Peptides against a protein of PDB entry 5OOQ. Designs and how they scored, part 131

Target 1, 227 residues: chain A of PDB entry 5OOQ
Amino acid sequence: YREDVRQVVTHPANALSFLQPGRLVEISVNGKDNYGWGAVVDFAKRINKRNPSAVYTDHESYIVNVVVNTMYIDSPVNLLKPFNPTLPEGIRPAEEGEKSICAVIPITLDSIKSIGNLRLYMPKDIRASGQKETVGKSLREVNRRFPDGIPVLDPVKNMKIEDEDFLKLMKKIDVLNTKLSSNPLTNSMRLEELYGKYSRKHDLHEDMKQLKRKISESQAVIQLDDL

## One batch from the design tools (peptide; made by RFdiffusion4, then SolubleMPNN)

Design b2_p21_6_s3 (from b2_p21_6, 9 letters changed)
Fold by OpenDDE base, seed 1:
Structure b2_p21_6_s3 (fold): chain B 227 residues (1-227), chain A 21 residues (1-21)
Amino acid sequence: as target 1 above (227 residues)
Amino acid sequence: MELKYVLDEYISEEEKELLEE
């Protein structure tokens, strides 16, 4: 269900109006490279000059340039091509213990995990020397001020997504969350049943694994308290 | 350096214009 929500939220019809300069977005490239929260510089419709007849999916049809402060220091950032979301080999976030730098990376809408209810004041020329680092400092300060996480845009209240099927989805999620809070085991089974019914098999499987882990952890805590 | 940011719920029309420039 979270992926379904993400697909709707990051669709061009909904997302583009919220991708103003300075908008915070949570970035995950190729489902594995998590850059954390970055700041939007700009966006443009994806144009393939080499293949003008190229057809992109809705989520791949736009390129968003974002400042991240988590780029691995030894990444070949000089090989980055503006408006080319196919990142060169070696472009990755810093791991624990590694040093990071600020960089502007081009991403697709599909690489947006969430859209923040927050905008930074951006320098006019982000490509000028030192400007990316200024944004990087701001990102660090924001993370410090929001230790429990940066506020995310509410799809209904903030983004005004009024699609009936989407509203039904949100209601289902709310019911499931409420049930999970009251009866974790029963709710996990129902969630698995619901995910099983809606699962296009592969993407829901990872979410189910994560949920199972959380349930197992919660059960472990309950067992420890009952001991 | 003073961090300047705005939450959407508190962004005035004037502030929106400033952020879009």
Scores: peptide ipSAE 0.238, ipTM 0.620, DockQ to the pose 0.271
Fold by OpenDDE base, seed 3:
Structure b2_p21_6_s3 (fold): chain B 227 residues (1-227), chain A 21 residues (1-21)
Amino acid sequence: as target 1 above (227 residues)
Amino acid sequence: MELKYVLDEYISEEEKELLEE
């Protein structure tokens, strides 16, 4: 049921307001390629120039560019196309014992496993020489400071998602996690239905504006002099 | 190296301390 929560959190209405440049996100591509925590560069609505009438799912409708420091060194990174989330064959994270490099990869919202509650100050031009590596060093330092894992945004407390349908969804998940259910399958189906209702009910743009305001009011800046 | 963070206010004090160390 963690997936159910992830679906809500990574929905555009909830996630986009938190995908500012430098926001840390945990990345898993195709359910198998775990890049770990990366830093958001930017995002854009997915547009198919060849087929403007193409319809994408909510979680596939945006492309997020992220800096990762776990790219396998021999990956064909030169074949990466900006804003193309279909990654070339061979693009993968480094395995144990392999060397890694920094890279900017385009991902969909569906590839976000978690959203962190901290944001790095990013170089103005991340694609300039040496800038990705700087972010890579910052990512390593953050991981060092949080040995038990980078703090994740709480959907209710941090993201301030207060929609009744969402809260009902969360409550059901909590019940399923904490209490033994006699019919887990039926409960899972109900969760999917609630998510469906939630996603259809809300105006994406209005939700984004509301969340953006809430985020702006809840942010603080910390400067570290020594790294 | 100088590193700047923007943190959400709703993070725990413990988490804030970890970022400042």
Scores: peptide ipSAE 0.244, ipTM 0.598, DockQ to the pose 0.434; fails the geometry check
Fold by OpenDDE base, seed 4:
Structure b2_p21_6_s3 (fold): chain B 227 residues (1-227), chain A 21 residues (1-21)
Amino acid sequence: as target 1 above (227 residues)
Amino acid sequence: MELKYVLDEYISEEEKELLEE
């Protein structure tokens, strides 16, 4: 059920409006490479120049560039290609006892484990020398300030996901944490139905979310001026 | 370096205030 919720939350129709620059996201690549919390730089629709007819799943149809501070120091970061989520071999987070560095990595929405209820103020030019390290320091400070974990966006209260089936799913999770784990097939079928609905409404939701994003960005700027 | 960040909960409250004006 947690995965079902994650799939809904990270669907483009829901996630993109909350992927403003500086948004914290928890990153897990290929289900094994946990980079922890990173900060969103930007995102773009995935375009395959070599194969324009390539069809991607909804969760793979966008690429999110994220600053992480947990990249293994000896990772071949020079081989990273912007907006290419297929990471070169050797790109991985540092393990215990290993040194880490800051890097900007391109990920898909499917690699987002959680979306944080927190946005960092980002440098204007993250590609400039030293800027990613500044963000890395900020990430460390955030982790220090939130020892119990960075607050996660509430899908209903914050993200305003009002789909009836999703709300029912959330209620079931709250009530049947124990029972739902016993019937994974029923939950998967329902999730597929939800995804079908989101896919059909994707264009409309994308427009709405772009507007919401602009509003949110404007408000963030106002708050900066008041601080 | 002063950490600057915004919580969405705070933004939502401000949005509510702005919409109520």
Scores: peptide ipSAE 0.210, ipTM 0.603, DockQ to the pose 0.160
Fold by OpenDDE base, seed 2:
Structure b2_p21_6_s3 (fold): chain B 227 residues (1-227), chain A 21 residues (1-21)
Amino acid sequence: as target 1 above (227 residues)
Amino acid sequence: MELKYVLDEYISEEEKELLEE
């Protein structure tokens, strides 16, 4: 069911309107390379100059450029081509114990695991020297502020997806979640996941309440000074 | 370090237009 939701959420008809500069997205390339949360730079329709007749699936028909701060330091980032989602060999996230750097990578919509309910204020020129690192620092700070995870866009409330079949799917998921929460056995296994998620939801809810108070006071722009 | 970010649920339609300019 999660994959079904992801397919709908990341479809161009739904996702593109939420891929503004600074939008946070969770990135998984080829189902194996997890870069974590990155920030959208821009997106464009995929054009194959060598094969103009190439037909792409809906989820592969757009390229999204994203800043990540988890790129392996020895990755051949100089070989990256803008708007080419076929990444060179050796482009990968840093593993545990490895050093990482900031990079802009082109991904397809299919590489988006989730879309965050958060937008960073982005530098005007991300390609300028030091700007990627600035975004990288911002990403680290966001992760620090949301230790239980970055808030994800609600497909119905935020994205306004009104497809009847999708709504039925969401209702089924809600029912299953309710049943799983009521089942003591699932409560034990999901207690770790739900304590992770509820701790995330409660911490996110408290953070959101605090943010709501600050946002109501600050016209939706949250300036977080380093305390 | 100053971190500036916005949550969508708190962005008015008017503010969304300002962020797109």
Scores: peptide ipSAE 0.210, ipTM 0.631, DockQ to the pose 0.243; fails the geometry check

Design b2_p21_6_s4 (from b2_p21_6, 12 letters changed)
Fold by OpenDDE base, seed 3:
Structure b2_p21_6_s4 (fold): chain B 227 residues (1-227), chain A 21 residues (1-21)
Amino acid sequence: as target 1 above (227 residues)
Amino acid sequence: GELRYVENEYISEEERKLLEE
């Protein structure tokens, strides 16, 4: 059920407006490589120059560049290609006992586990020498200040997802959490159906990228003025 | 430098509607 919610939250129709520079996101690549919390640099619609007719799923249709501070030190980071979410072999987070470095990696929306209710102030040129390390230090400080975990955006209260199908989904989840169901498989199928309806209703449109970017930028400016 | 961040971000209903178009 948590995965169902994640699918809705990370759908382009919902997520992109919150992927402003500095937005904290929790990252898991390919369901196995957990980088922890990173900071968004930017995002763009995924374009395949070699195959312009390529069709991507909603959750794979955008590339998000993020700064992580958990990259394994011996990872071939020099082989990383901007806006290419297919990461080279050997690109992985540091394991326990291994040293880590800061890196900018391109990920898809599907690699976002959670969207945080925090945004860092980002350097103007993250590619400049030393800048990603500065962000890395900030990430460490955030984790220190929030030992119980970085606060996650509430899908309803913060993200204002008010779609009827989603609300029904959330209600069903709440019911399932409070009451033991005799048939969890049937309930799961119903949740998937509701998500399906939601997804079909909120299909990605061509103009969505530009609009979402403008909104994100506007929000960033407002926040800076308030600080 | 000191850590600077913004928390408790919200999106307006109007903005949400625009994103659904």
Scores: peptide ipSAE 0.183, ipTM 0.594, DockQ to the pose 0.136; fails the geometry check
Fold by OpenDDE base, seed 4:
Structure b2_p21_6_s4 (fold): chain B 227 residues (1-227), chain A 21 residues (1-21)
Amino acid sequence: as target 1 above (227 residues)
Amino acid sequence: GELRYVENEYISEEERKLLEE
């Protein structure tokens, strides 16, 4: 059920409206590389210049650039390319006992584990010297302030996901009165059908420009220098 | 389709006071 909720939350039709600069997101790349909480820099529609006819799944059709402070120090970060989510070999989070550094990595929506309800005021130029380290310090401070975890956006109350099948899923989870499990959705609820509805309902390409404008109008909550 | 926007963010009491000044 947890994965089912994640799939809905991270669908472009739902997630993009909350990926403003500074938005905190929990990152897991390929389901194995956990970077923890990072801060969104920006996002864009995935474009393959070499193969313009390439078709991506909804969850892989956008790239989100995020600042993380858990990159393994000896990772080949110089090989990272903005808006290229195919990470070079060796790019990974630091393990226990290893040193970490700050980096900006491009991820797909599928690599978002959760979306936080907190936004940081981001530097104007994150690529400038020292700026990502500033964000890294802020991320450490946030983790210190929230030892039990950063609050996650409520899919219904905050994200306004009103799909009937999703609401039924949420009700079912509530009835179970247990922590979200990794169990697959029962046959009575098909997540694939929900994705189909989302894809048909929203023209993501046409709405992108309007969405970005609305995102820029949103105010961040915490200044980086206040952390 | 209808677009959704951010409607809630965490704001501490201290931060809220600072924003109101």
Scores: peptide ipSAE 0.034, ipTM 0.455, DockQ to the pose 0.052; fails the geometry check
Fold by OpenDDE base, seed 2:
Structure b2_p21_6_s4 (fold): chain B 227 residues (1-227), chain A 21 residues (1-21)
Amino acid sequence: as target 1 above (227 residues)
Amino acid sequence: GELRYVENEYISEEERKLLEE
């Protein structure tokens, strides 16, 4: 259901009102290039000067310029064209062990994985020397302050999405979330029942703790995948 | 996924200094 929610949240009718300068968004390009959280610079309706008759899907009909601090240092950033979401070959996030730099990249709404409930105060001229790096430092600080993840906009409470079908979807997710959150406890109790009887005879106390943690982690992953 | 949200704004100390200049 996560993708269903994402489709609704990132639809222009809902997303554009929250893409103010400085808005944090989580970026995944083509489902493979994860840039992490970036900051919105601006957005515009997509116009193809070479093909004015081009028809875009709703999620591809707008271009969002975002500052990222995870661009691979040797990426050909000089080939980036504002408001052109077709990124040049070689434009990618830094992998583990690689150095990264700050860059402004144009993305479609479809490349937004999540919209954060945080905004940065943006420099007036992001294209000026050193301004991207300033935003990059701010992004690092935000990530430091929110090690468990940047807060995401609530589609109902914050974004005020009132579509009946969407509300039903959200209620279903809430029920599922409650059910999945209870499962780790049930499993933990079962594990305690199983190992608690023998823990006095064998040093299984630590093993039980480790297994409980593993179950909790596994359930968390399942929750993210099923919702 | 789990929904978490806070209405907040952030400005770094470095950014604040730059904006005040």
Scores: peptide ipSAE 0.055, ipTM 0.512, DockQ to the pose 0.059; fails the geometry check
Fold by OpenDDE base, seed 5:
Structure b2_p21_6_s4 (fold): chain B 227 residues (1-227), chain A 21 residues (1-21)
Amino acid sequence: as target 1 above (227 residues)
Amino acid sequence: GELRYVENEYISEEERKLLEE
């Protein structure tokens, strides 16, 4: 169920409006390398210069640059290529007991586990010496202040996702959480079906969502109701 | 589980000082 929600939330038509500089996002690269919460620097549409005809899925069609403070210190960060989300071998988060450093890594939307309801103030030039570390310190402080976890954007209340199929999906999840259904597999299949329908509708309304994104990106803070 | 919160902005005191200098 969490994955189904994640797929909708991280779809470009929904996510990009909330990937302003400083937005906190929880990062898991390829479902394996967990970097924890990082801060968005910027994003761009993915372009393959070598193969301009390359077709990417919606969740892989944008590159998000994020500051993480959990990069393994001996990772070959110098081999990182801007706008290349295919990370070099050896780029990984630090394990327990290992030292970490701050780094800017390019990721796809598919590598976003959660979008936080917090935004950091970002340095003007994040690539300047010492600026990544400043953000890294802020990330540590945020984690300290939110020991129960960084608050996540509400897809409906905050992100204003109004798709009927998605709303049904969310309602179903709420019901399942309450009832603790003994048949998660069947419920998951239904969720996937609902997501599929949503995805198709989402594609049809992409142009409208893109306009909404442009407006949202220019806003500093959105006023939200109490949750 | 952790889906419903209000949008907020954050800057550490240390970061604020560094950005103001």
Scores: peptide ipSAE 0.076, ipTM 0.554, DockQ to the pose 0.046

Design b2_p21_7_s2 (from b2_p21_7, 9 letters changed)
Fold by OpenDDE base, seed 3:
Structure b2_p21_7_s2 (fold): chain B 227 residues (1-227), chain A 21 residues (1-21)
Amino acid sequence: as target 1 above (227 residues)
Amino acid sequence: TKELEEELKKLKEEIEKLEKE
């Protein structure tokens, strides 16, 4: 169920408005490489120049550039390509006992575990000498100040996700967490059904947004022809 | 444009159906 909530929170419709420069995000790449908390530099819609017709999933349709301070020191960071979320081999977080460095990595929304309820100061030119390290120091300081973990954005209170099906999902999750006496299997099935409905509804809303954009674009072209 | 508007209407109806279940 935590994964279900994560899917909702990291969806472009919900996440992008909270990915301002300096926003803290917890990062896991490919479900294996945990970089911990990083800071957002910027984001952009994913465009494949080689295949303009490429269709990405919603969670893979945007690239987020993030500063991390946990990059393995011997990682081939020079091979990193801006706005390319397919990371070169050897790009990984430092393991226990290994030295780490600061790096800017491009990730997809699917690589975000959580969105923090705080922002760091983000330099205007993060690629300038010493700027990544400055952000890295700030990240270390934040981790020091929050030993119990960095505060996460509340999906309802902070992100204002007001969808009724989502609220029902959250309520059911809370009930499962508080009531050990409820049949876990029955509750799980109900949650899966509810999530399925929410996911479908969300997809439909995105389809509507795309359709509305197409309509507006079509109308704009007509106006140009009439001039 | 008419086809797109019809598709939009269908999507709205489907959403409303899901909200009533």
Scores: peptide ipSAE 0.040, ipTM 0.709, DockQ to the pose 0.522
Fold by OpenDDE base, seed 4:
Structure b2_p21_7_s2 (fold): chain B 227 residues (1-227), chain A 21 residues (1-21)
Amino acid sequence: as target 1 above (227 residues)
Amino acid sequence: TKELEEELKKLKEEIEKLEKE
């Protein structure tokens, strides 16, 4: 169920409006490499210059550049390419006892575990000397101030996700969390079904949005040709 | 444009169907 909520929250239709510079996000790359809380630099639509016809999933269709302060010190950070979410081998968070450094890494929306209800000041030029480290210090300070965890955006109150199926999902999750329900498996299956429906609706809405854009673009081109 | 509008209509119908279920 948590994964289902995550998929909804991190969908482009919901997440992008909250990925302003300095937004805190919790990062897990490939479900294995946990960088903890980082700060958003920027995001862009994923473009494959080699294959312009490449189709990405919704969660892989955008690249988010984030500052992390947990990069392993001996990671080949020089091989990182902006807006390339395929990370080089050896790029990983520091383990316990290892030294860490600040780095800007490109991630997909699928690598966002949660979106925080906090924003840091983000320097205009993060590539300038010392700027990443400044953000890294701010991240450490935030973690110090919130030992129980950074506040997460409320999907309903903050993100204004008003989809009925999503609301039903959230209600069921709340019920499951509060009730030692005698049949967690049946409730889990039902939540998966609800999530499946929501996910499908969301995909359809995104497809509609894309089609509307294409229509608008086509109309604009026609107007330009008529001028 | 007509093809895209038809696709949009189909998507809307599918969404409405999912909302009624």
Scores: peptide ipSAE 0.042, ipTM 0.714, DockQ to the pose 0.521
Fold by OpenDDE base, seed 2:
Structure b2_p21_7_s2 (fold): chain B 227 residues (1-227), chain A 21 residues (1-21)
Amino acid sequence: as target 1 above (227 residues)
Amino acid sequence: TKELEEELKKLKEEIEKLEKE
């Protein structure tokens, strides 16, 4: 169920408004490469120049550039391409006992494990000499200040996800976590149904937003032509 | 514009249907 919540939280309609420069995010690439908490530099819609017709899932449709301070020192960071989430071979976090460096890596929304309720100061030019290291120091300081973990954005209170089906999902998760429910199997099936329903609604709402934008743009053009 | 408005209407109806279920 944590994965279900993650899918909702990291959906573009919810996540993008919280991916401001300096926003802390917990990063896991390909479900195995855990970089820990990084800081958002920026994000952009994913564009495939080689295949403009490429269709991405919602969670793969945006690229987020993040500063991490856990990059393995011998990783081929020079091969990193901005806005290319397909990381070169050898790009990985440092293991125990290995030295790490700061790097900016492009990730998809699907690589976000959690979004923090904290925002670091992000230098205007992160590519300038020493700027990544400055952010890296800030990340270390934050981790030191929050030994029990960096505060995560509350999906309801902070992100204002007020969808009824999502709220029901959250309530059910809370009930399960407190072991108040006597039938885990029945609850799991209902949670899956609720998640499915929420996901469908979310997709439809996003489509509506896009259509409304297109309508507004079309109307604006008409008004300009009438002037 | 009319086509987009019709599509928007269909989406609203679909959402409403999902909310009633």
Scores: peptide ipSAE 0.038, ipTM 0.696, DockQ to the pose 0.521
Fold by OpenDDE base, seed 5:
Structure b2_p21_7_s2 (fold): chain B 227 residues (1-227), chain A 21 residues (1-21)
Amino acid sequence: as target 1 above (227 residues)
Amino acid sequence: TKELEEELKKLKEEIEKLEKE
């Protein structure tokens, strides 16, 4: 269920409007590397110059640059390529007892575990000397102030996700969390079905958006040819 | 453009079907 909600929340249609500079996001890369809470620098649509025909999933179609303060100190951060979410070998969070540094890493939306209901001040030039560390200090301060965890954006109240299937999903999750009903498996199956429907609808909406863009582009080209 | 519009229409119809289920 949490994954289902995560998929919805981190979908471009929902997430991008909340990925403003300084937005806190909880980061898990490849389900293995937990960087904890980072701060969004910016995001861009993923473009593969080598393979323009590359089709990315919705969650892989954007790259989000985030400041993390949990990068292992001996990680080859110099090998990080802007807007390349394929992280070099050795890029990992510091383990317990290891020293960490601040780094800007490119991640996909799929690497966002949660979106926080807080924004840090993000310097205009994060690559300038000392700016990453400033953000890193701010991240530490936020973590200190919220020992019980950084508040997460409410998908409904904050993100205004009003999809009926999603709302049903959320209600069911709430019910399941509050009431271990006698048939958790049946409820789980129903949730999976609802998520499946939502996911399909979402995919269709994205396809529609892409198609509308193609139509607009085609119309723009026609207008250019008519000039 | 007509083909794209037809495809768009099909997608809308599929969404409507999913909403009615």
Scores: peptide ipSAE 0.039, ipTM 0.704, DockQ to the pose 0.520

